# Peptides against a protein of PDB entry 5A53: the designs that were tried, part 16

Target 1, 230 residues: chain A of PDB entry 5A53
Amino acid sequence: LVENVKQALFIPGQSCNKNLHDIMVDLSALKKPDMKRFNRKNDIHPFEDMSPLEFFSEKNDCSLMVLMTSSKKRKNNMTFIRTFGYKIYDMIELMVADNFKLLSDFKKLTFTVGLKPMFTFQGAAFDTHPVYKQIKSLFLDFFRGESTDLQDVAGLQHVISMTIQGDFQDGEPLPNVLFRVYKLKSYKSDQGGKRLPRIELVEIGPRLDFKIGRIHTPSPDMVTEAHKKP

## One batch from the design tools (peptide)

Design b1_p13_2 (made by RFdiffusion4)
Fold by OpenDDE base, seed 3:
Structure b1_p13_2 (fold): chain B 230 residues (1-230), chain A 13 residues (1-13)
Amino acid sequence: as target 1 above (230 residues)
Amino acid sequence: DDYLSDLIPRSKP
């Protein structure tokens, strides 16, 4: 079964500013060619009314959405939405900290569009804590791309690293998630007359530190339906 | 493997 690649829709909210637009452009570049962007601002409040997002999911055939909003309380807010059968499955607010770096802040490197990234997750909570499990699931689902049977090492060019910023105890505020993107660069090193292949990770951006905001979890019924293999 | 992508039949209706 060739699973159709999940399409992502990036939506500027009414409060979207230049910085959020630039972040949207750079993050969405990692999802090419399986990405659409709206150019117009849309007045959407997903935690008050989800119906506009369900409408956009169906009309654009996109099961992934990212809403860009900014306020004093929720600055640089990226709301990640997943749908199942064009109904809201889950949502999470990830606010980008002010220390972000754009692709323009890094050395431009050529890359092939549409290759599946490798993921690395640092922090035990990605496997144990419900919120971080959702984040892990979301990003793996978001950037999974085409299931090529040959995960040939030759096709690996990108690494996405996600790190929980420090330890935390129960009842404490959830630490930020550090999002980093690297390219695998092969070098021929002339060491002692033998050309040895050397692989290095080069950061390519964007660099984003995510503060966790509001979360919507799926109903037990939707979880059951989503887990039913046809 | 809690990926919705592994669970959602991507068959176009």
Scores: peptide ipSAE 0.011, ipTM 0.474, DockQ to the pose 0.251
Fold by OpenDDE base, seed 1:
Structure b1_p13_2 (fold): chain B 230 residues (1-230), chain A 13 residues (1-13)
Amino acid sequence: as target 1 above (230 residues)
Amino acid sequence: DDYLSDLIPRSKP
């Protein structure tokens, strides 16, 4: 089964500002060519009414959406939405901390469009804690390109690193998730006349620290339907 | 200006 690549729709909300727009541009570029962006602001409040998002999912044939909003309580908020059958499956608010870096803050490196990133997850909670499991699932699903069974290691150019910022106990506030993007750079090292391939990770941006906000979890029935292999 | 549009070659359809 060639799983069709999931399309993403980036939506500026009414409260979208220049910083969020710039973040949207940089993050959405990692999803090219499987990405659409709206140029106009839309008045959407997904935790109050989900119907506009379901409408946009269907009309744009996008099962992934990102809503860009900002308020005093939820500054630089990226709401990530997944749909199944054009109905809301899950949602999560990820607020970008003010220490963010754009692609323009890093050395310009060229990238090939359409190559799948490799993911690395740092923190045991990504496998055990429900919220971090959802984040892991979301980002893997979001950047999952064409299922070529050939993980053509030769085509690996990007690594996306996601790190839980520190340890936490039950009842404590959930630590931020540190989002980092690296390019694999191959160097020919001259060590003793043998050219050994040296691979270095070079940060390319964007650099985003995500504070976790509100979450909508799927119904048990939708989980069952979404996991049915076609 | 889509800054990344200059860095990522568009596969022309």
Scores: peptide ipSAE 0.006, ipTM 0.410, DockQ to the pose 0.027
Fold by OpenDDE base, seed 4:
Structure b1_p13_2 (fold): chain B 230 residues (1-230), chain A 13 residues (1-13)
Amino acid sequence: as target 1 above (230 residues)
Amino acid sequence: DDYLSDLIPRSKP
C-alpha cells in the first residue's frame, strides 16, 4: 500500500520576520516537492482559535502545517500542526534558538529533490517521554514521503539527526532538541589492495536548536481513528 | 483580522 505523501503548508504569521522567513525557506526546501508556502502574513493564533488552520488544511489539502511567529515570550516560534480529516490532531511549538545556521552557511552540495531522508534519534526520552514521542512522531510523519516497503538503499542521500540536549528529571524544563541535516558522501578508500567504500556524513544545514513550547495533544477518540488503517 | 489572506489551490491531479 503506497500511502499518499502528506503535503505541508508553511504559513507566515503576522509577527513573522526575516530570520523566520529564511528558516522557513530552508526547512521547507527539505520537504520539496510536497510543500506549499504562503507569501502573505496571516494573523493566526492556533492556541486561541484553531478554525483558520482547519480551513487552510482543507482548502490546500495539507495535513501538515507550520506557522511562523515571533514574540518576546516565544521568539522564532515554529508551530507544527497535524490534521486528521482536516481537523486538528496535534500541535507543538518549537522555538528556534538564535544560534541557527542557514543552508547558505554551509558548502553548497548537489541534492536530489524528493528523496526520503534517514532519521536518527539520540536520547532515551524519544521513546518514553510523551512530548519527545510526539516530536519523534511528528518529524517522521513530516518527512516520511511515500511508504515504500523497500527503502532503496541506493537512494539514501541524507540523514536528519535529532538529539535531546542533555538529561532531565521530572519537573525540570525540557531540554532543547538539536536538529541537524547531513549528506552522505561515498569515498573509495584503497586499504591494503581492497577498495572499501567509505561513507562520511557532511552537515548541509539548516542547523536548528528547538526550544519546546506549548503542546496540544489529540483526544483519545482521534488517536483511535488516526490509527485505523483505511 | 483576515485569517484568509492567502489560499493556494491544490492543482487537481
Scores: peptide ipSAE 0.019, ipTM 0.527, DockQ to the pose 0.029; fails the geometry check
Fold by OpenDDE base, seed 2:
Structure b1_p13_2 (fold): chain B 230 residues (1-230), chain A 13 residues (1-13)
Amino acid sequence: as target 1 above (230 residues)
Amino acid sequence: DDYLSDLIPRSKP
């Protein structure tokens, strides 16, 4: 069953600024061609009223949404939303730290649109802690792309690395998630007449450090329905 | 009010 690629909708909120717009453009470029972007600001407050997002999900046929908002309390906030049956499944606020880098900050490398990235997750909490499990699930779901049976190494172009920034204990603020994007670059090294393929990872951006904000988790019933294979 | 101003209609099946 080739699950249809989930479409993403990027929505500028009313408080969307230039930095968030640029981040939106760059992050959404990784989701091409399975991405839509709104150009106008929309006054959406998902933790107060989810109905506008459900409406957008249905009308745009997008099961993934990213709302771009910024305030003093929640600067550079990307609210990631997933829907199931056009109803909100889960939400998470990920605030981009000020040290972000855009694609323009890196050497421009051509990439094929639509290739599935490989993910790497660094930090045990991605498998154990509910918030980081949600983040892992979200990003895997967001960038899953077409399930090509052949993970032909030849088709591997990008690596997305997600790292939990340091250790934490119960009751402490959750460490940031470091989002990094690399391109695999193959070099033909001519050593002694044998061309050994050398693979290097080149950071291509964007570089985002995500501070975790508010979270909405799905109901158990919705989890059950979402896992039902058609 | 630019609320819902960017609605892209779903392609009819």
Scores: peptide ipSAE 0.012, ipTM 0.524, DockQ to the pose 0.029

Design b1_p13_2_s1 (made by RFdiffusion4, then SolubleMPNN; from b1_p13_2, 4 letters changed)
Fold by OpenDDE base, seed 2:
Structure b1_p13_2_s1 (fold): chain B 230 residues (1-230), chain A 13 residues (1-13)
Amino acid sequence: as target 1 above (230 residues)
Amino acid sequence: DDELQALIPKSKP
């Protein structure tokens, strides 16, 4: 079953600022061609009323949404929303720290649109802790793209690295998730007449440190329904 | 970059 590529909708909230807009543009570029972006601000408060998001999901045929909001309490907040059957499945607030870097801060490298990124996850909590498991699931789902069985490493252009920033104990604030994007660059090194293929990872951006905010988890019933193969 | 216009949810009356 080739799961259809999930479409993403990027939505500027009323409190969306220039920085969030720029982040939205850069992050959404990684989701091309499977991305829609609104240019107008929308007054959406997903943790108060989810109905506008369900409406947008249905009208745009997007099972992924990202709401861009900013406040004193939740600065540079990207609310990631997933829907199933155009109903809210889960939500997570990921606040971008002020140390972010845009694509313009890196050397512009040409990339092929629509190539699947390889993911790397650093931190045991991505497999054990419910919140980090959700983040892992979300990002894998967000960027999974077309199920090409071609693990053609030759087609692998991008690596997305997600790292939990340090250790934490129960009851402590959850460490940030460090989001990094790299391009694989192949170099032919002429060493002693043998061309050794050298592969380098070049950071291409954006660079985002995500502070974890509010979370909405799916009901067990919705999990079961979402995992039902048609 | 194809930017979509925000679809205003029709307020259910």
Scores: peptide ipSAE 0.031, ipTM 0.595, DockQ to the pose 0.029
Fold by OpenDDE base, seed 5:
Structure b1_p13_2_s1 (fold): chain B 230 residues (1-230), chain A 13 residues (1-13)
Amino acid sequence: as target 1 above (230 residues)
Amino acid sequence: DDELQALIPKSKP
């Protein structure tokens, strides 16, 4: 069963600014062709009323949504939403730190649209802590392209690295998640007449440091339903 | 997994 590639909808909120728009454009470029963007601002407050997002999920046939908002308390906020059966499954606020870099800040490298990125997760908490587990699940689900069984090394062009910024203890603020995108470059190194394949990672952007905000977790019943493979 | 981690530039502190 080829699971249909999940479609993403990028929604500018009323408070969407130029920086968030630029971030939205660059991040959504990694989700092409499986992405829609609204050009108009929408007044949506997902933690107050989820019904507009459920409506947009159904109307646009998108199980992934990203709401772009900015306030004094939640600057450069990307709310990532997943739906199941067009109902809200989970939500997480990821606020982009001011040190972000756009694709224009990097050397423009041509990339093939539609290639599935490889993910790497750095930090034990991605496998143990519920919030980081949700982030891991979300990003894997978000950028999961066509399940080509062939992880053909030949088809691997992009690596997305997600790193927890430092160690933390119980009761401490959750460290930021460092989002980095690399292109794999294969070089034929001529070292002493032996052509050794050398692989290098080149950062291509965007570069985003995510501060974790509010979270909505699915009900146990929705978890069970969403994990039922048809 | 380990080989890819070695290629990822360590985040400068």
Scores: peptide ipSAE 0.027, ipTM 0.561, DockQ to the pose 0.030
Fold by OpenDDE base, seed 4:
Structure b1_p13_2_s1 (fold): chain B 230 residues (1-230), chain A 13 residues (1-13)
Amino acid sequence: as target 1 above (230 residues)
Amino acid sequence: DDELQALIPKSKP
């Protein structure tokens, strides 16, 4: 079965800066080969007018988009967009905290392009809270494409870890989501003449702490239609 | 009005 892998488009907004550009380059490297990047800034305000994003989705055949913007109110903002039939399905603003680390901040390791990452999610709210359920769905969709029941263990190279930063109550600000990327390293340990396989996780970057911003949720009709397509 | 960047068509596999 040839998986219809979803393609991603990374778009610099008008307010995109050097830090956001560097973050865009590093995050998009994890989506290779199924990624495009624009080199020019585009004046797009998705919460005011979504039409330019729908146009880009159709003309680039990309069902995933990331808009890079920055302001005093929304610093280092990555707006993640999904489309269905080239119409906006959902959107979420994820603002990168200033403590981010780039791939250059970690030990350079060999990377095989096109291997699907394994995901881990830490925090009960990823299964119960609407916003964190959307984030979980988005990142799974972004990096895995179509859900295959069979994860080829032989192709497992990377783990993406997503953690909710602490507990929260109703009416409180939503905690940040901690995004971490690890490479699996297999070692043979000799303990008492028995070779035990040992797997270690080594962080490879980028390291991103996401503050949650504005959200657009799909209409009930679009949800029903999106779940009917195989 | 900032002109939107020219679109890159997906190369058909």
Scores: peptide ipSAE 0.031, ipTM 0.547, DockQ to the pose 0.028
Fold by OpenDDE base, seed 1:
Structure b1_p13_2_s1 (fold): chain B 230 residues (1-230), chain A 13 residues (1-13)
Amino acid sequence: as target 1 above (230 residues)
Amino acid sequence: DDELQALIPKSKP
């Protein structure tokens, strides 16, 4: 079965700044080799008109898109878009908090391109709350694609951790999602004559705290079509 | 009018 790995397109919006560009570069590095990036700014407002994104999806054969925009109301905004049949399936705005860290802020560790990350999700709402379920689905789809092939444990290099920042009740603002990236580092521990392999998680970046913004949910018909196994 | 970028330049191999 040829793993139909979903391709991602990163798009700088008209309001894209240096910080968003740097975040885009670092996040897109985790999606290599299955990533394309525009160098030009594009005037796209996905919650007003989705047609330009559908056009880009088709022309670039990308079912995943990330639009980088910034305004007073939506600072450091990453709009994540999925398409099905080059039509918009869903969208979510994830605004990066000002406390972000880039790959350059961490000790540079070499990584192999093309290894799929393992995901960990912390917070019950990832399985129960519609918005957090969409976020979970999006990030799994973005980095793993459809193949549930047992991650060759031998190929496990990266762990992406997503944590809901605190508890919340109905009617309260949705807590941020904390995005963290770790590399698995194997140490030969010489403790007591038996070389026990010790594995440590080392944060490698980027470090992103996502504030949740606007959401577009798929139509029931598109949900049914997207879940049809070929 | 900022012209929409329809395609990324194919990275030359």
Scores: peptide ipSAE 0.026, ipTM 0.565, DockQ to the pose 0.025

Design b1_p13_2_s2 (made by RFdiffusion4, then SolubleMPNN; from b1_p13_2, 7 letters changed)
Fold by OpenDDE base, seed 4:
Structure b1_p13_2_s2 (fold): chain B 230 residues (1-230), chain A 13 residues (1-13)
Amino acid sequence: as target 1 above (230 residues)
Amino acid sequence: SAFLDAVIPKSKP
């Protein structure tokens, strides 16, 4: 089943600043060509009223949205939203820590637009804990390109790495998720007349450490409907 | 249900 590539809409909130704009530009570059950006600030509070996001989902034919806001309590906040049938499926607040790096902070490397990244997830909680399961599902869904049955290994250029920053117990604050982007480089090593293929991972950015904020989970009925194969 | 500030559900004792 060739699922249509999900389109993403990036929305600056009323409190969007220069840093959030720069982060938005760099993160959205990884979603090209399947990305739209608004230039105008929109006064949207998705945890108070979801209706504006449902309207934007339908009007722009985007099942993925990212709202950029910043406050004293929720600095550099990226609210990731998914819709199903233009209705809110789930939401998660991911606040970018101040130690972020932009694409301009790394060596400029050319990349082919539209190549599906490989994902790596570090931390058992990505498979067991409901919040980290949602994050894993979200990012896989967000960067899922065309469903080619052929994993064209020859076309693999990018790796997105997501790491849970440390261990945690029940009742403790959830550790940050470390988001990293790498380019695969192949080198021919000539060691003693044997050509050994060497593959290196080169970080290309952006580098984002996500603090987890508020979450909206889908109803059991919406989960059932969203998993029905057409 | 909107979960405010993602408190890990305390395992029920």
Scores: peptide ipSAE 0.011, ipTM 0.465, DockQ to the pose 0.031
Fold by OpenDDE base, seed 2:
Structure b1_p13_2_s2 (fold): chain B 230 residues (1-230), chain A 13 residues (1-13)
Amino acid sequence: as target 1 above (230 residues)
Amino acid sequence: SAFLDAVIPKSKP
C-alpha cells in the first residue's frame, strides 16, 4: 500500500503576526511540495469550534493543518491538527519560544524538494508519555512523505531532531520540545590516498523550541479506524 | 474529548 502523502494546510489565524508568518513560511518549506498556505487571516478557534478546520480539510484535501495564532497567553502558537475522513483526529498547541531562528539565520543551503527527513527523538518520554507520543506521531506523520525505497537512504539530506528539554516529574509543566533541522554534508577527506567519507550535520533551520499547550486526543474509535488498512 | 492543558494528568492515586 503506497500511503498517499498527507497534504498540509498552513492557516494564519486572525492574530497571526510577522514572526509567526516567517516561522510558517520556513516550516512549510520543509513540507514542499505537499503543502498549501493561506495568505488571508482566518478567525478560527479550534478548541471552541472545530468545524471550520474540518471544512478546510475537506475543501483543500489536507489531512494536516497548522493554525498560526498569537496571544499574551499563547504567544507564537502553532496548532497542529490532523484529520481522518476530514474529521478532527487530534490537535496540539505548540508555542514557539522567542529564541527561534529562521532559515535566514543559517547558511543558505540548497535542498531538494520532496526528500524525506530522518527523525531523531531524544527523551524516553517520546515512547512512554502520551503527550510526547502524540508529538512524535504527529511529526513523523507530518514529514513522512512518500514511502521511499531503501535507495532513498542515498537521498537522505535532512535530519530532524526533536529533544525533550530536560527531565520532568508528575505534575510539573511539560518540558519544551527542541526542534532542530540538519543537513547531511558529505566531505571527501583527502588524507593520504584513503578517501574516508566524512559526514557532518549542519544546522539549516528553522530552530524552534516548542512549548506544549492544549491537546485534543482522538477517540478510541477514530484510532481504530485510522489504523485500519484500507 | 477532554482538552488537556500541558499539565501531566495527575495519575489518580
Scores: peptide ipSAE 0.010, ipTM 0.405, DockQ to the pose 0.032
Fold by OpenDDE base, seed 3:
Structure b1_p13_2_s2 (fold): chain B 230 residues (1-230), chain A 13 residues (1-13)
Amino acid sequence: as target 1 above (230 residues)
Amino acid sequence: SAFLDAVIPKSKP
Protein backbone atom coordinates (compact mmCIF):
# COMPACT_ATOMS: atom_id res chain seq x y z
CA LEU B 1 0.00 0.00 0.00
CA VAL B 2 1.56 3.27 -1.12
CA GLU B 3 0.59 5.60 1.70
CA ASN B 4 -0.74 8.83 0.21
CA VAL B 5 1.68 11.72 0.69
CA LYS B 6 0.56 13.80 3.66
CA GLN B 7 -0.47 17.30 2.64
CA ALA B 8 0.55 20.30 4.76
CA LEU B 9 -1.49 23.45 5.39
CA PHE B 10 0.31 26.62 6.54
CA ILE B 11 -1.98 29.02 8.40
CA PRO B 12 -1.09 32.59 9.39
CA GLY B 13 -2.63 33.35 12.77
CA GLN B 14 -4.03 36.74 13.71
CA SER B 15 -0.67 37.80 15.19
CA CYS B 16 1.38 36.65 12.16
CA ASN B 17 3.97 39.27 11.12
CA LYS B 18 6.37 39.74 8.18
CA ASN B 19 9.15 37.65 9.77
CA LEU B 20 6.80 34.73 10.43
CA HIS B 21 5.38 35.05 6.93
CA ASP B 22 8.90 34.88 5.45
CA ILE B 23 9.75 31.85 7.65
CA MET B 24 6.48 30.21 6.58
CA VAL B 25 7.26 30.78 2.88
CA ASP B 26 10.78 29.37 3.20
CA LEU B 27 9.87 26.33 5.31
CA SER B 28 6.84 25.53 3.15
CA ALA B 29 9.05 25.59 0.04
CA LEU B 30 10.65 22.37 1.37
CA LYS B 31 7.21 20.70 1.42
CA LYS B 32 6.31 21.52 -2.21
CA PRO B 33 4.33 20.24 -4.07
CA ASP B 34 2.44 18.78 -1.05
CA MET B 35 1.69 22.13 0.57
CA LYS B 36 -1.10 24.71 0.78
CA ARG B 37 -0.85 28.20 2.31
CA PHE B 38 -3.57 30.51 3.49
CA ASN B 39 -3.08 34.16 2.56
CA ARG B 40 -5.54 35.47 5.15
CA LYS B 41 -4.94 35.64 8.87
CA ASN B 42 -7.12 33.34 10.96
CA ASP B 43 -7.89 33.87 14.64
CA ILE B 44 -7.09 30.35 15.90
CA HIS B 45 -6.09 29.37 19.43
CA PRO B 46 -5.41 25.61 19.16
CA PHE B 47 -4.79 25.06 22.89
CA GLU B 48 -8.18 26.64 23.69
CA ASP B 49 -10.30 25.30 20.82
CA MET B 50 -9.08 22.70 18.31
CA SER B 51 -12.33 22.62 16.28
CA PRO B 52 -11.23 25.23 13.66
CA LEU B 53 -8.11 23.17 12.90
CA GLU B 54 -10.13 19.96 12.54
CA PHE B 55 -12.45 21.84 10.16
CA PHE B 56 -9.48 23.09 8.09
CA SER B 57 -7.92 19.60 8.06
CA GLU B 58 -11.10 18.08 6.62
CA LYS B 59 -11.94 20.95 4.23
CA ASN B 60 -8.42 21.06 2.74
CA ASP B 61 -7.63 17.31 3.07
CA CYS B 62 -4.49 18.16 5.05
CA SER B 63 -3.25 15.89 7.86
CA LEU B 64 -0.39 18.30 8.64
CA MET B 65 -0.88 21.92 9.72
CA VAL B 66 1.40 24.73 10.86
CA LEU B 67 -0.08 27.76 12.64
CA MET B 68 2.06 30.93 12.64
CA THR B 69 1.54 33.18 15.70
CA SER B 70 3.59 35.66 17.73
CA SER B 71 3.15 37.16 21.18
CA LYS B 72 5.39 38.58 23.93
CA LYS B 73 5.29 35.20 25.72
CA ARG B 74 5.49 33.05 22.54
CA LYS B 75 7.47 34.99 19.94
CA ASN B 76 7.73 33.54 16.41
CA ASN B 77 5.63 30.51 17.38
CA MET B 78 5.07 27.70 14.89
CA THR B 79 2.41 25.31 16.17
CA PHE B 80 2.77 21.99 14.35
CA ILE B 81 -0.43 19.94 14.24
CA ARG B 82 -1.07 16.41 12.99
CA THR B 83 -4.53 14.98 12.42
CA PHE B 84 -5.83 11.44 12.07
CA GLY B 85 -9.24 11.06 10.43
CA TYR B 86 -9.38 14.88 10.50
CA LYS B 87 -9.21 14.82 14.34
CA ILE B 88 -6.29 16.30 16.26
CA TYR B 89 -3.64 13.64 16.87
CA ASP B 90 -0.86 15.76 18.37
CA MET B 91 0.38 19.36 18.60
CA ILE B 92 3.68 21.03 19.48
CA GLU B 93 4.72 24.68 19.75
CA LEU B 94 8.15 25.44 18.28
CA MET B 95 9.24 29.06 18.73
CA VAL B 96 11.84 30.36 16.24
CA ALA B 97 14.72 32.23 17.90
CA ASP B 98 15.62 35.71 16.59
CA ASN B 99 18.90 34.46 15.03
CA PHE B 100 17.02 32.77 12.15
CA LYS B 101 18.26 32.91 8.54
CA LEU B 102 16.07 32.89 5.44
CA LEU B 103 16.80 31.31 2.04
CA SER B 104 17.78 34.79 0.81
CA ASP B 105 20.67 34.79 3.33
CA PHE B 106 22.28 31.82 1.54
CA LYS B 107 23.71 31.24 -1.92
CA LYS B 108 20.86 30.47 -4.29
CA LEU B 109 21.06 26.87 -5.43
CA THR B 110 18.68 25.17 -7.82
CA PHE B 111 16.85 22.17 -6.38
CA THR B 112 14.26 19.75 -7.73
CA VAL B 113 10.85 20.09 -6.13
CA GLY B 114 9.39 16.97 -4.50
CA LEU B 115 12.63 15.15 -3.64
CA LYS B 116 12.69 13.64 -0.16
CA PRO B 117 15.22 14.94 2.34
CA MET B 118 17.47 12.68 4.35
CA PHE B 119 17.30 13.37 8.09
CA THR B 120 20.08 13.38 10.65
CA PHE B 121 19.36 13.64 14.37
CA GLN B 122 22.04 14.64 16.89
CA GLY B 123 21.27 13.97 20.55
CA ALA B 124 20.40 10.75 22.39
CA ALA B 125 17.17 12.31 23.68
CA PHE B 126 15.62 12.00 20.18
CA ASP B 127 15.36 8.26 20.88
CA THR B 128 14.71 8.29 24.66
CA HIS B 129 12.88 11.47 25.73
CA PRO B 130 9.14 11.59 24.85
CA VAL B 131 9.12 15.26 23.71
CA TYR B 132 12.14 14.86 21.44
CA LYS B 133 10.74 11.53 20.19
CA GLN B 134 7.58 13.42 19.21
CA ILE B 135 9.66 16.10 17.43
CA LYS B 136 11.61 13.41 15.55
CA SER B 137 8.39 11.63 14.60
CA LEU B 138 6.75 14.89 13.51
CA PHE B 139 9.57 16.05 11.22
CA LEU B 140 10.06 12.60 9.69
CA ASP B 141 6.30 12.42 9.06
CA PHE B 142 6.14 16.00 7.76
CA PHE B 143 8.87 15.57 5.11
CA ARG B 144 8.63 11.83 4.24
CA GLY B 145 6.76 12.33 0.96
CA GLU B 146 5.94 9.25 -1.14
CA SER B 147 7.13 6.01 0.48
CA THR B 148 9.41 4.54 -2.18
CA ASP B 149 11.25 1.38 -1.10
CA LEU B 150 14.03 2.50 -3.41
CA GLN B 151 16.50 4.48 -1.39
CA ASP B 152 17.22 6.16 -4.69
CA VAL B 153 20.57 7.63 -3.68
CA ALA B 154 20.38 9.35 -7.07
CA GLY B 155 17.35 11.24 -5.77
CA LEU B 156 19.09 12.39 -2.57
CA GLN B 157 19.36 16.16 -2.80
CA HIS B 158 18.70 17.53 0.69
CA VAL B 159 19.82 16.77 4.20
CA ILE B 160 17.84 18.12 7.15
CA SER B 161 19.88 18.17 10.35
CA MET B 162 18.21 18.41 13.75
CA THR B 163 20.43 18.89 16.81
CA ILE B 164 19.53 19.16 20.49
CA GLN B 165 21.44 22.21 21.78
CA GLY B 166 23.44 20.81 24.69
CA ASP B 167 22.87 18.36 27.51
CA PHE B 168 20.09 18.59 30.08
CA GLN B 169 19.01 16.88 33.29
CA ASP B 170 15.61 15.92 34.64
CA GLY B 171 13.64 18.99 35.71
CA GLU B 172 15.67 21.41 33.54
CA PRO B 173 14.21 23.40 30.64
CA LEU B 174 14.38 21.46 27.40
CA PRO B 175 17.23 22.63 25.12
CA ASN B 176 16.43 24.15 21.74
CA VAL B 177 16.38 22.08 18.56
CA LEU B 178 18.69 23.41 15.85
CA PHE B 179 17.15 22.97 12.39
CA ARG B 180 19.55 23.13 9.41
CA VAL B 181 19.05 22.35 5.72
CA TYR B 182 21.86 21.30 3.40
CA LYS B 183 22.11 20.48 -0.29
CA LEU B 184 24.38 17.72 -1.51
CA LYS B 185 26.70 19.18 -4.12
CA SER B 186 28.75 16.89 -6.34
CA TYR B 187 32.09 18.20 -7.54
CA LYS B 188 34.45 16.66 -10.02
CA SER B 189 37.88 17.28 -8.54
CA ASP B 190 40.69 16.97 -11.06
CA GLN B 191 43.54 15.70 -8.94
CA GLY B 192 46.40 14.60 -11.19
CA GLY B 193 44.14 13.74 -14.15
CA LYS B 194 41.86 11.44 -12.10
CA ARG B 195 38.37 12.86 -11.69
CA LEU B 196 37.35 11.85 -8.18
CA PRO B 197 33.72 12.55 -7.29
CA ARG B 198 33.62 14.83 -4.25
CA ILE B 199 30.39 15.43 -2.35
CA GLU B 200 29.99 18.51 -0.17
CA LEU B 201 27.17 19.68 2.06
CA VAL B 202 26.16 23.28 1.38
CA GLU B 203 23.78 25.02 3.77
CA ILE B 204 20.80 26.39 1.82
CA GLY B 205 18.45 27.47 4.62
CA PRO B 206 16.27 28.24 6.31
CA ARG B 207 18.26 28.17 9.56
CA LEU B 208 15.93 27.88 12.55
CA ASP B 209 16.58 27.40 16.27
CA PHE B 210 13.39 26.02 17.86
CA LYS B 211 12.46 26.67 21.47
CA ILE B 212 9.94 24.04 22.63
CA GLY B 213 6.58 25.28 23.95
CA ARG B 214 3.26 23.56 24.73
CA ILE B 215 2.53 20.00 23.65
CA HIS B 216 -0.64 18.01 23.07
CA THR B 217 -0.09 14.25 23.10
CA PRO B 218 -2.42 11.78 21.36
CA SER B 219 -4.87 9.65 23.30
CA PRO B 220 -3.94 5.95 23.64
CA ASP B 221 -6.94 5.10 21.45
CA MET B 222 -5.76 7.41 18.65
CA VAL B 223 -2.24 5.95 18.88
CA THR B 224 -3.71 2.47 18.42
CA GLU B 225 -5.88 3.55 15.47
CA ALA B 226 -3.06 5.53 13.78
CA HIS B 227 -0.75 2.48 13.93
CA LYS B 228 -3.33 0.12 12.47
CA LYS B 229 -2.18 -0.62 8.97
CA PRO B 230 -5.15 -0.19 6.65
CA SER A 1 -6.61 16.29 26.61
CA ALA A 2 -3.39 16.88 28.55
CA PHE A 3 -1.76 20.07 27.35
CA LEU A 4 1.71 19.80 28.80
CA ASP A 5 4.03 22.73 28.70
CA ALA A 6 7.37 21.36 27.47
CA VAL A 7 8.26 19.95 30.85
CA ILE A 8 10.02 16.66 31.21
CA PRO A 9 7.17 14.20 31.53
CA LYS A 10 7.16 13.10 35.10
CA SER A 11 8.27 9.51 34.98
CA LYS A 12 5.11 7.52 35.32
CA PRO A 13 5.35 6.05 38.70
Scores: peptide ipSAE 0.018, ipTM 0.483, DockQ to the pose 0.037
Fold by OpenDDE base, seed 5:
Structure b1_p13_2_s2 (fold): chain B 230 residues (1-230), chain A 13 residues (1-13)
Amino acid sequence: as target 1 above (230 residues)
Amino acid sequence: SAFLDAVIPKSKP
């Protein structure tokens, strides 16, 4: 079963600023060609009323949405939304820290559009903690791309690294998630007359540190339905 | 739907 590639819709909220717009452009570039962007600001408050997002999901045939908002309490906030059957499945607020880097801050490298990134997750909590499990699931789902059987090293262009920033204990604020994007660069190194293939990771951006905000978790029933393979 | 602030689930004693 070739799962249809999930389409993403990027929505500037009413409070969307230039920084969020630039972040949106750069992050959405990694989702090409499976991405739509709105140019108009939309007054959407997903944690108050989800209905506008369900409407946009259905109308645009997008099961992934990212709402760009900013306030004093939630600066540079990217609300990631997933839908199932055009109904809200889950939501998570990921606020971009001020230390972000855009693609323009890195050496411009050519990349092939549509190649699936490899993911790396650093931190045990990605497998054990419900919030980080949701983040892991979200990003894997968001950037899955076409299921090419040729996950061979030959098709590997990008690595997306997600790291939990430090250790944490019960009752402490959840550490940020460090989002990094690397390109695999193959070099022929002449070491001792043998051309050994050397692979290096080159950061290409964007660089985003995500502070975790509010979360909406799916109902048990929706979890069951969403995991049923058709 | 319960909006959860990102809190660490208390380990059940």
Scores: peptide ipSAE 0.020, ipTM 0.467, DockQ to the pose 0.033

